# Peptides against a protein of PDB entry 4PN1: the designs that were tried, part 181

Target 1, 261 residues: chain A of PDB entry 4PN1
Amino acid sequence: KIEMNFLNKPIVPDTTKVISNFLTHYLITEPVEHVEIEAKLGTLIDLETQNRFEFPVMNETILNPEFNLRTRFESDMTASEHKYLNEFLNQAFRDSQKPGRLPFAYKHTKQVDLFYETEDNSRDKIRVSKNQSDNQVLACVKKRRVADLFLYCPNDAFDIRISISDELPVSMPSGNQQPSLTRLKDRVGYVHQEIKIDLTKTTQNDPVYDTTERHELEVEFGNIADLRDRAQKAKDGMEAPLFRRVQLFMDNVRILRREHS

## One batch from the design tools (peptide; made by RFdiffusion4, then SolubleMPNN)

Design b1_p26_2_s2 (from b1_p26_2, 16 letters changed)
Fold by OpenDDE base, seed 3:
Structure b1_p26_2_s2 (fold): chain B 261 residues (1-261), chain A 26 residues (1-26)
Amino acid sequence: as target 1 above (261 residues)
Amino acid sequence: SYLDTPYFEEFKKYLLKYYPDIEVLT
């Protein structure tokens, strides 16, 4: 007979605890009202070398935000990598439709995001999202980045940024305002067990700068109410439900960050 | 302790997916 450990009981990985505590802070302790929680695949760039950051660790590591590592995060990948991930997720989708599995949901959306400056010239812009086909307004929000948690992943194709954002619904900008930025989004969305996986092709038209294109993959908690409930239970001493949900989320992220062309 | 709750038992079941041949003592 083989036992898991000298207690013969399962233990929670330290990574799960750290992330859970991070989420609990912004869900419960200092709650963000309209919270969005997502992980983006990308690359930690060393500002000195402009290459991928090298840290003296051998596996997935949460970086301490108290240290200035002189890095930036590039939430982008090549078109080839993006295509590969799309094919990978399509196959995963098909496989999940088989008997005995929990199925993926799939959605393809095309939208345009128009960004407007606020009257007070604040850093946070108003984003108006419209459907590309009929120009119907889907959302009008002011998004504020609240916090980031970075994971350095030396053995994988991508590093990870987990972000806490506040998406505040706001009124439409005045009709006389012109957008400072326009972004076209072609998004393929996959949902499995209320975790959203989005592949997005973004074309950004800046009046001042050249058009830029990005290929992004993000993983988002699709049920914030449930997550908040789990976080509250964790604060009350029942941590297991939160740990399980965070572990599920991170396992999906780990699968994806290992895949590339 | 939360470790003795049904919620943790559910979590254990999830974790044990990665240890198919490991016996867990109750």
Scores: peptide ipSAE 0.000, ipTM 0.257, DockQ to the pose 0.023
Fold by OpenDDE base, seed 4:
Structure b1_p26_2_s2 (fold): chain B 261 residues (1-261), chain A 26 residues (1-26)
Amino acid sequence: as target 1 above (261 residues)
Amino acid sequence: SYLDTPYFEEFKKYLLKYYPDIEVLT
């Protein structure tokens, strides 16, 4: 019989602990009421070189947010990359439908997002989401970015941004307000074990740069209530449930950015 | 261009692992 280690107990990777603590802060310590937690695939760009950020590390590394690394995160990929990920997820979906597996759920949504300026001229905009087919209002929210955690992944095609956002439900803008931005969103969503994986094609008309198309892949915690409960338990000394959920989340992210053999 | 980076090359390798006959459009 082979044992895991000399204690014969599972060990939690440091990455899992760091991320868990990060999440716990915004779930419990300074709780965000309408929290959204997602990871996006993209590229850390060095502002000085305009190339992908280079850091003297050889594997996945969480960047310390306290240090001002002159970087920007580009949450975009090529159409080809996006297509291939879609095909990959489609295959994963099909495989999960087989007996003995936990199945994916699949959803394809096409919506239009209308962005409105707030009366207080805050940086946060009101987003009204409507179904493209029937113009039904799906949501009206004010999304505030609360915090980011960046993972530099030198061995993979993509770096990762984990974001904490507050999606505050708000009333519809007044009928006299015009949207400052209109965005078409084509989203293919996959859900497995309450983890949401979304491939999103966004089309927007920029007054300066013409029509731009963006391709994004995001991974989101689909059950925030459960996650919050796990985080509370962690604060109370029972960390295992939270660690397990974060590990699951990160493993899915890791598969998507690059499956390591 | 990102397409000219080794990162994209790694992505292509990843794709080819699962889709050996895929044509990568660049």
Scores: peptide ipSAE 0.000, ipTM 0.232, DockQ to the pose 0.019; fails the geometry check
Fold by OpenDDE base, seed 2:
Structure b1_p26_2_s2 (fold): chain B 261 residues (1-261), chain A 26 residues (1-26)
Amino acid sequence: as target 1 above (261 residues)
Amino acid sequence: SYLDTPYFEEFKKYLLKYYPDIEVLT
C-alpha cells in the first residue's frame, strides 16, 4: 500500500497558500466592495534589458511586491499566440461537451469602451461599455487597480499578473462630456466551473501606446460571492475550500500559459 | 495593506537572506 506522505494527508502547495492569503486580504481583511480578480497572461519585462525578466529561480515563482525588481508587465501577445490559444480553447470546449465532463459555456462579445475623465480629475476614469451592434450600454464603471501579484514563470511561454480591482458602478457621464479614449473590444469568453477565460482583441488609438491592437488572455473568478465565502471560512480556520478553488483557478492558468505555438 | 502584514515581512527576511542586494520598497 502506498500513501501520499508520512501523514497520509493532502498537502497544499506554498503557491496556493500565498495566493489564497493575498486574495483573503482583499476579500475579507480589507474588503474591496466591487472586487474583480483576474489573472492575465503576459511577460515580465526587465526595464534595464528590455527583455523578459530573469531571476535566479527554476520554476513558477511569486514575486514579493515589497521589492522593486524594476520590471513592467506586458499583457500583450502575438496574433499567432492568441490564435493558437483560441483554437486550443475551442478544442477544450468541444471535448467538455462529451458525456462525463462538465461543459464549457461560450460567449462572443463585441463592445466599445468609452473612457471619461472624472469631475475631480482623478486618475481613475469612468468606463462606459456599449455593445457595438446596437450601442446598448452594458456597463458604466469606475475601475481602480488595488493590487497586483506577479508570477514569474521561467518554464512557460507567459508570466502571470494577478490583479485585484475595484469596479465601482457609477452614473453615466453628462451628455456634454467627450470621451478621452475609445477602445474596441472583440472578446471570446469561455466559462468552466465558474472560471472565466477571455480572449480579447483590443483596438485603440492611444497616444501612449504604440500598438493600436492588443491580444490578451485573462482568467477571472466568475463567482466572487462564493470566493468571499471560502475566504471567510479560511479566516475562521477552515482553509480547504479556499485552497481548492485557488488551486482550480491556478491550474487553469497553468494550462494556458504552457500552450504556445 | 497586505504588504504590511507579518506574512510579507517573513518573505522579506527570506529574500534578504538569499538576495542581500535586492532593492526593497520603502
Scores: peptide ipSAE 0.000, ipTM 0.203, DockQ to the pose 0.588
Fold by OpenDDE base, seed 1:
Structure b1_p26_2_s2 (fold): chain B 261 residues (1-261), chain A 26 residues (1-26)
Amino acid sequence: as target 1 above (261 residues)
Amino acid sequence: SYLDTPYFEEFKKYLLKYYPDIEVLT
């Protein structure tokens, strides 16, 4: 008979603890009302070299936000990488439909986002989202980035940014106001065990700047109420449910960031 | 594909065996 360790109990990775504490802060301690929590695949760029960030670590490492490492995060990938991930997720979807598995849900959406300047000229823009097929308004929100946590992943194709955002519903801009930015989003969404995985192709038309195209993959907590409940329990001394949920989330992220064309 | 590797198979074993019953060690 073999035991897990000398206590014969599961142990939680340190990364899971750090992320769990980060989430608990913005779920419970200083709660964000309309919180969105997502991880994006991308690249940490060294501002000095304009190349991928290099740090003297050998594995997945959460960067301390208190230190300015002179980095930026590019939440983008090549079209080839994005295509590969799409094929990968399609296969995972198919495999999950087999007996004995928990199935993926799948949704393909096409959306147009119109960005407007705020009356107070704040940094945050108003986003009007419309269905691309019928131009029906889906949402009008002001998204505020609350916090970021960056993971440097030297052994993988991508680094990770975990973001806390507040999506505040707001009134529609005046009819005479022109959008400062238009963004077309072609999104393929996969949901497994209430974790959302989205592949998004974005085409952005800026009246001032050239059209840009982006390829993004994001992983999002699909059940915030449950996550908040788990975080509250953790705050009350029962950490296991939160750790399990964060571990699931991060394991999905880890699978995806290792994939490349 | 990562899902087709022995590494993922080992990961699955971990999930199935230990993850549902995970407890915090202090």
Scores: peptide ipSAE 0.007, ipTM 0.308, DockQ to the pose 0.021; fails the geometry check

Design b1_p26_2_s3 (from b1_p26_2, 9 letters changed)
Fold by OpenDDE base, seed 1:
Structure b1_p26_2_s3 (fold): chain B 261 residues (1-261), chain A 26 residues (1-26)
Amino acid sequence: as target 1 above (261 residues)
Amino acid sequence: SYLDTEYFKEMAEFLLKHFPDIEVLK
């Protein structure tokens, strides 16, 4: 007979604790009203070399946000990698429909995003999202990036950025206002246990960027109210429900970042 | 202790199901 450890009980990974504390801050301590919490797959780039960042660690590591590491995060992947992940998720979807499993939900959307400048010429833009087929307005929001948490993953194909955003619903811009940017999005969405996984192909003509097409994968908490409740319980001394939800989220992220063609 | 919560009990049951060579306290 063997035991798991000297307590013979499961243990919470340190990564789970750190992320849980990070989320609790923006859910409870300094609460963001219309919070969006997502992880994007991408690459940490060294600003000096313009290559992938190198740090003297050998495994998944949360970078301390208080230190300036002179890096940028590129939330992009190759078309080949994106296609492979799409096929992988399609198979996972099919397998989840079998008896004894919890099923995925699936949605495919094609939309156009129109970005408008604000009256005060602030950095934050108004985004109007419309369905490509019938031009129906899907959303009108002002998104503000609140905080980022970066995970350096030297053993995997991708690094991770966990982002806290405030996505505020706002009124439509005036009919006379012209968009500063137009973006086409082809999005395939998967939902499992209220965790959202989106594969997005973005096409835009932007003079600032040479790349006209971007391929992104994001993982998002689909039930913020439940997550906020779990975070409140954690602040009150019962951490297990929050840890479980964060562990589930991160395990899904880990599965995806390890997959490659 | 949070180690005695339903979260860890469920995790233990999962581990026992898939890794029968491991014993976990409930």
Scores: peptide ipSAE 0.000, ipTM 0.270, DockQ to the pose 0.021
Fold by OpenDDE base, seed 2:
Structure b1_p26_2_s3 (fold): chain B 261 residues (1-261), chain A 26 residues (1-26)
Amino acid sequence: as target 1 above (261 residues)
Amino acid sequence: SYLDTEYFKEMAEFLLKHFPDIEVLK
């Protein structure tokens, strides 16, 4: 007879616990009202070497926010990598349509984001999102970055930044205001079990800098209400539902960060 | 904040012990 371990009980990986605790803090303890939780694939760059960060660890490692590791995170990839991931996800989408599987949902969107300065000159800008085809206003929000958690992934193509943001709905800026930044977003979105996977090509144009293009992949919790409920249960002593959801999220992230052209 | 929790304080102490050259943000 084989048992799971010497207690014959399931055990949760430490990574799952750490991330769960991080999320619980901003979902329950100090709750962010309009919370967005996403993981972006990218590269931790050592500010000293300008190369990918090197730390004396051999596997996926959550970096402690208490310490300044003198790194920056670049949420970008090559066009080739982005294309590969798109093809990979397309195949995953097709496979998920087979009997016995839970299917992906798919959506392609093109939008323009206009960023405006606030009256109080706060760090946060107002973002007006419009449909690129008909200029219909989709959203007007002030997005505040609340917290980040970085995962160094030495064995994979990408490192990970998990971000907590607050997207506060706000009034439209006055008609006489000019945007300080404009971004065109071409986004292909995949949804599986309420986990959103977005491939985004962003073209940025601002008065100060030349036009830049970025290729990003982000994984987002698509059901925040459910996640908050799970986090509350965790605070109440029932951690399993939260752990399971975080594990699902992270497994999807892990799959994606291993793929490369 | 989450960084003010006992969890991270404990981790900070541990890391400072083993990595004395690391800079602490708080």
Scores: peptide ipSAE 0.000, ipTM 0.187, DockQ to the pose 0.615
Fold by OpenDDE base, seed 4:
Structure b1_p26_2_s3 (fold): chain B 261 residues (1-261), chain A 26 residues (1-26)
Amino acid sequence: as target 1 above (261 residues)
Amino acid sequence: SYLDTEYFKEMAEFLLKHFPDIEVLK
């Protein structure tokens, strides 16, 4: 018989603890009411070199927010990379339909996002999302970015930003109000064990910037209520359920960030 | 982007609270 270690008990990776604590803070300690928690694949760009950031570490690491890294995060990838990931996920989807597996759910959505300025001209714009086909309103929210954790992943194709956002449902803007920005989104969504994986092609015509097309991949906790429950249990001294969910989430992220064309 | 860096201070405070052994840059 073998044991997992000299205590014969599981040990939680430090990364899991840090992320779990991060989530617990915004789920329980200073709770965000309409919280969205997602990880985006992208690249930490060194502002000086305009190349991918380099730091003297050899593996996945959460960057210390106290350190000004002189970086920006680009939540984008090439069309080729995006296509590859789509094909990869399609295969994963197919494989999951086999007997004995937990199946993926799949959803393809095409929507238009209309962004409206708020009265205070804050960065927290109102986003109205509509279905492209019939203009049905899908959502109207005011999204506020609350916090970020950046993971530098030197061995993988992508770095990671984990973001906490507040998506406050709000009333529709007045009919006389014009959107400041219009964005077309083509989103392919995969859901496995309540973890959402979205591949999104975004096209927008910014009045200030040129027309841009972005290819994004995000991983999101699909069951916030469950996650909040787990976080509460963690605060009450039972951390295992939260750790397990965070580990699952991060493992999915790790799988994806390792894949590239 | 600015959005990517805006919340570093807040996050730092959080991390320092929960991880007091984290080195704080001067």
Scores: peptide ipSAE 0.000, ipTM 0.170, DockQ to the pose 0.145
Fold by OpenDDE base, seed 5:
Structure b1_p26_2_s3 (fold): chain B 261 residues (1-261), chain A 26 residues (1-26)
Amino acid sequence: as target 1 above (261 residues)
Amino acid sequence: SYLDTEYFKEMAEFLLKHFPDIEVLK
């Protein structure tokens, strides 16, 4: 007979605990009403060297903001990396359709995001998302970034930013208002066990700057209500359901950030 | 470029509150 450990009980990784507590704060303690919780793959850049940040650790670690590390996060990857991840996810999708597996869902969307300044000239902009094909409005939101948690992943192709945002539904801007920014998005979305994985190609035209293209991969909690319930249970002393969901999320992130062309 | 550092202060306060045993470099 084999046991997990000398207590024969599951052990929760410290990373899971830290992230779980982070999420619990913005789900329960100081709740964000229209919360979006996502992880982006990218690169932590050392502001001094402009190279990938180097920290004296040998594995995945959550950066402590208290140390005031001079870094920025670049939520981008090369076209080849993005293509590789797309192919990887396509294969994962196919494999999941086999009997005995939980299948992926797949969605491909092409949308235009129009950004508008708010009347109060706040930092937050109103984003109107439209379908490229028929110009149908998909969403109109004011997204507010609430918090970020950065993971330095020295052994992987990408570092991670976990972000808490408030996506407040708002009324459409007035017809006389012009967008300050237009962004085209080609998004391929995969959903597995209510975790969303999005590959997005973003094209942005700037009259001053050349057209820029970005390639992003995002992993998002698809069932916030369930996550909030789990977080509440955690606050009440039952942490296991939350830990399991966070670990699932992070395992998916870990799989993706290790893949490289 | 520095946008991702915007919430460091708030996050630090959060971490200290919820993880009082963390060591900080002074």
Scores: peptide ipSAE 0.000, ipTM 0.168, DockQ to the pose 0.168

Design b1_p26_2_s4 (from b1_p26_2, 10 letters changed)
Fold by OpenDDE base, seed 1:
Structure b1_p26_2_s4 (fold): chain B 261 residues (1-261), chain A 26 residues (1-26)
Amino acid sequence: as target 1 above (261 residues)
Amino acid sequence: SFLDTEYFKEMEEFILKYFPDVERLK
């Protein structure tokens, strides 16, 4: 006979608990109304060396936001890495269609994002998203970054940024206003158990600066209402549903950040 | 009983994912 531990009671990984508490704050305690919660793969860069961050830890570690570690996060990867991840996810999609599995959903989208300055000259820009095929407006929003949580992952190809954002619907800019920035997005989206995984190729056209290309992978909670419900239950003393959902989310992130070409 | 709570059941499933040899509590 084998027990879980000397108390024979469940115990949760500390990382799961920390992330769960972080999410609970912005879901319940100080709730963000139009919340988006995503994890991006990338690299923590040491501002002093301009190389990947090095810290005296040996595994996945959440960095304390209260400490200035003089780092920045680059949410980008090489084209080769991005291609590999795409192939990997395509295979995972195919495997999930087999009997006995829960299937992925798949969607390929191409959109253009136009960014406009606000009247008050705030740092938050208005984003107008259009479908590239027919130029129909998909959304017009102001996205506000609310909070970030960074995970240093020394044993993996990528570090992680978990972000809380607020997407506020706003009115369209005037017809004569020119965008300050244009981004073409080619996005391949996978959904499994209401967790969204997006591979995005972004081409940015700036009237002043050179065109840049980015390759990004993000993992997003696809059911915010359910997540908020789980967070509320956690506040009421039932933490397991939230912990399980966060664990699922993080396991998907962990799978992806270990993959490389 | 604590073992009968939904909290415990969900948490048990969470843990058993990583400890498959652990006996489920009745």
Scores: peptide ipSAE 0.006, ipTM 0.271, DockQ to the pose 0.022
Fold by OpenDDE base, seed 2:
Structure b1_p26_2_s4 (fold): chain B 261 residues (1-261), chain A 26 residues (1-26)
Amino acid sequence: as target 1 above (261 residues)
Amino acid sequence: SFLDTEYFKEMEEFILKYFPDVERLK
């Protein structure tokens, strides 16, 4: 007979604990009311070398946010990488439709995001999202980045940024205001077990700067209420449900960041 | 903030031990 360990109990990876604690803080301790929690695939860039960040570690490592490592995070990837991930997810979608599996849901959306300055000239802008086909307003929010947690992944194609954001619903800007920025988004979305995976091609039109294009992949918790409930249970001493959900989320992220053409 | 949590403070001790040249945010 073989046991898992000398206690014969499941062991939670330390990474899971760290991330769970990070999430619990912004879900329960200092709760963000309209919280969005997402992980973006990208690259940690060393500001000195302008190359991918190098750190004396050999595996996935959460960077301590207390320290300034002189890095920036680039969430962009190449078109070929983005295409490969799309094909990969399409196959995963097909496979999940088979008997005995939990199926993916799929959605393709095209929207335009219009960004407006706030009356108080705050750094946070109002974002109006519209459907490209009929110009129907989908959302009007003020998104504030609350916190970031970076994972350095030296063995994988991508590093990870986990972001906590507050998406506050706000009233539409006045009709006389012009957008300071516009973004066209072509998004392919996959949902599996209430975790959202989005491949997004973004075209940004800036009145001052040239048009830029980005290819992004993001993984988002699709059920914040459930996650908050799990986080509360964790604060009350029952950590297992939260750990399981975070582990699921991170396993999906790990699968994706390993895939490249 | 998360940086003020006891959990984070516990982590910091190890980070400083193994990476003494890392620049702290002030």
Scores: peptide ipSAE 0.000, ipTM 0.189, DockQ to the pose 0.568; fails the geometry check
Fold by OpenDDE base, seed 3:
Formats: sequence, C-alpha cells, structure tokens
Structure b1_p26_2_s4 (fold): chain B 261 residues (1-261), chain A 26 residues (1-26)
Amino acid sequence: as target 1 above (261 residues)
Amino acid sequence: SFLDTEYFKEMEEFILKYFPDVERLK
C-alpha cells in the first residue's frame, strides 16, 4: 500500500499558494470591480545587459515585487515561435474533440483598437475596439494596470507576467475626437475549461517609425465570477477550490511556456 | 496592500541576507 505522504493528504505547491493569495487580494481584499487577470508569455530582460535576466534559481520562481531587480518584461516572441504555438494549440484543439475529452472552443477575430486621450489628459487612455470587417463596436473601456507578478522560468522558453487590470466600461469619445493610436489585432482564441488562450498578432503604424508587429500569447481566467467566488471561499477558510483553479491555470501556462520553434 | 503583508516582510529579510545587492523598490 502506498500513501502520497506521511499525512496521506494532498499538498498544494507553494507557487499556487502565492499566486492564490495575490489574486485573492485583488478579488476580495481590495477588490477590482472590472478585473481582468491574465498571464503573458515573454522575457524578463536585464536592463544592464539587455539580455534575458539571470537569477540564481534552478526552477520556476515568483519574483518579489518589493525589490528592484532592474528588469523589464518584453511580452513578445518571434513569428516562428508564434506560429509553432498556433500549430501546437490547433493540434490540442483537434485532440480535445475526441470522445472522452473536454473540447476546446475556437474563435478567430480581427479587430482594430483605437486609443483616445481623455479630457483630463490622464495617462489612462480610452480604448475603442471594433471589428475590422464591419466596424462594429465591440468594447469601449478605460484600462488601468493594477498589479503585476513576475515568474522567472529558467528552464523554459518564456518567463511569465501575471497582470491584474481594471477594465472600466466608459462612454464613447466625442464624435470629432481623433484617435491618438491605432492597432490592428489578429487574434486566435482557444478556450478550455473556461481558461482563455489567445495568440495575437498586433500591427501598429507609426508616422515616425516603421510599422511594428508584435506576437503575443496570453492566458486569461475566463470566468471571473467563479474565480471571485472561489477566492471568497478561500478567505472564509476553504482554500481548495481556489487552489485547484489556480493550479489548472498555471499548468496551462507551464505547458505553453515550454513550447518553442 | 499585498506588499505590506508579513509574508513579503519575511521574504525581504531572507533576500537581503542572501542577496545583499538587491535593492528595495521605492
């Protein structure tokens, strides 16, 4: 007979606890009303070397935000890496359609994001998202970055930034106002067990600089209401539901960050 | 705030002990 440990009870990984507490803070303790929670794949860059940051650890670790490590996060990848991930997810999608599996949902969208200055000239801009084909307004929001949590992943192709944002719905800008910035987004979205995985190609035209293209992969909690409920239960002493959901989220992230062309 | 938790305070002591060149965010 084999037991899982000397208590014969499940053990929660430390990473899961730290992330769960981080999320609980912004879901329950100091709640963000229109919260978006996403993880982006990218690279922690050492500002001194301009290369990938090196930390004296041998596995996935959450960086303490109280310390200035003189880093920046680059949420980008090469076109080939992006393509590889797309193919990888396409295969995962196909496999999930087989009997006995929970299926992926798939959606391909092309949108344009128009950014407008606010009347008070605040740093937070209004973003109007429109469908490229028919110019239908999809969303009009003022997005505020609330907090970030960085994971250094020395054994994987990518590092991770988990971000808490507030996406406040706002009224459309005045009719004669011109956008300060326009971005085209080609997004391939996958959803599995209410976890959203998006591959996005962003094109930005700059009048001064050449057109820039960005390739991003993000993983997002697709059911915030459920997550908030789980976080509340955790605050009330029942942590298991939250831990399970965070573990699922992180396992998906871990799968993706190991993939590269 | 989350950064004011005892958890991070304890980590700070640990980090400063083993990584004395790490600067605290201001």
Scores: peptide ipSAE 0.000, ipTM 0.203, DockQ to the pose 0.627
Fold by OpenDDE base, seed 4:
Structure b1_p26_2_s4 (fold): chain B 261 residues (1-261), chain A 26 residues (1-26)
Amino acid sequence: as target 1 above (261 residues)
Amino acid sequence: SFLDTEYFKEMEEFILKYFPDVERLK
């Protein structure tokens, strides 16, 4: 018989605890009402060198948000990388349909996002999302970035940004307002155990700036209510359900960030 | 328009070939 350790009990990695605490703060302590929690694959760029950030660590490291490391996060990848990940996820999807597995769900969406300035010149813009085919309004929200947690991953193809956002439903902008920005999104979504994995091609049309295209991969908690419940239980002293969910989320992220063309 | 629109179409078609009941929104 083999035991896990000298206590023969599961041990929670420090990374899981840190992230769990981070999430709990914005789920329970200072609750974001319409919270979105997602991880994006990308690259931490050193502003001084304009190269990928180099930190004297040898593995996945959560960067302390209290310290300004003079970095920016580029949530983008090459078309080739994006394609590779798409193929990878397609295969994973197919494999999951086999007997004995929990299946992926798949969804392909095409939408246009129209961004409007707020009356108070807030940094937060109103986003109106419409179905690209019939222009039906899908959502009208004011998205506010609440917090970020960056993971430096020197051994992997991508670094990670975990973001807490507030997507507040708001009224449609006045008919007299023109969008300041338009964004076309072509999204391929995979859902497994209520974790959403989205590959998104975004084309952004700015009246002033050149059209930009981005290839993004996002991993999102698909059941916020459940996550909030788990976080509450954690606050009440039962941490295991939250830790398990966070670990699942992060394991999916870890799988993806290791894959590249 | 998307530069890689055909790419996404191809990927969708790939999935639909094997799983025609998948959900899509265009």
Scores: peptide ipSAE 0.000, ipTM 0.235, DockQ to the pose 0.012; fails the geometry check

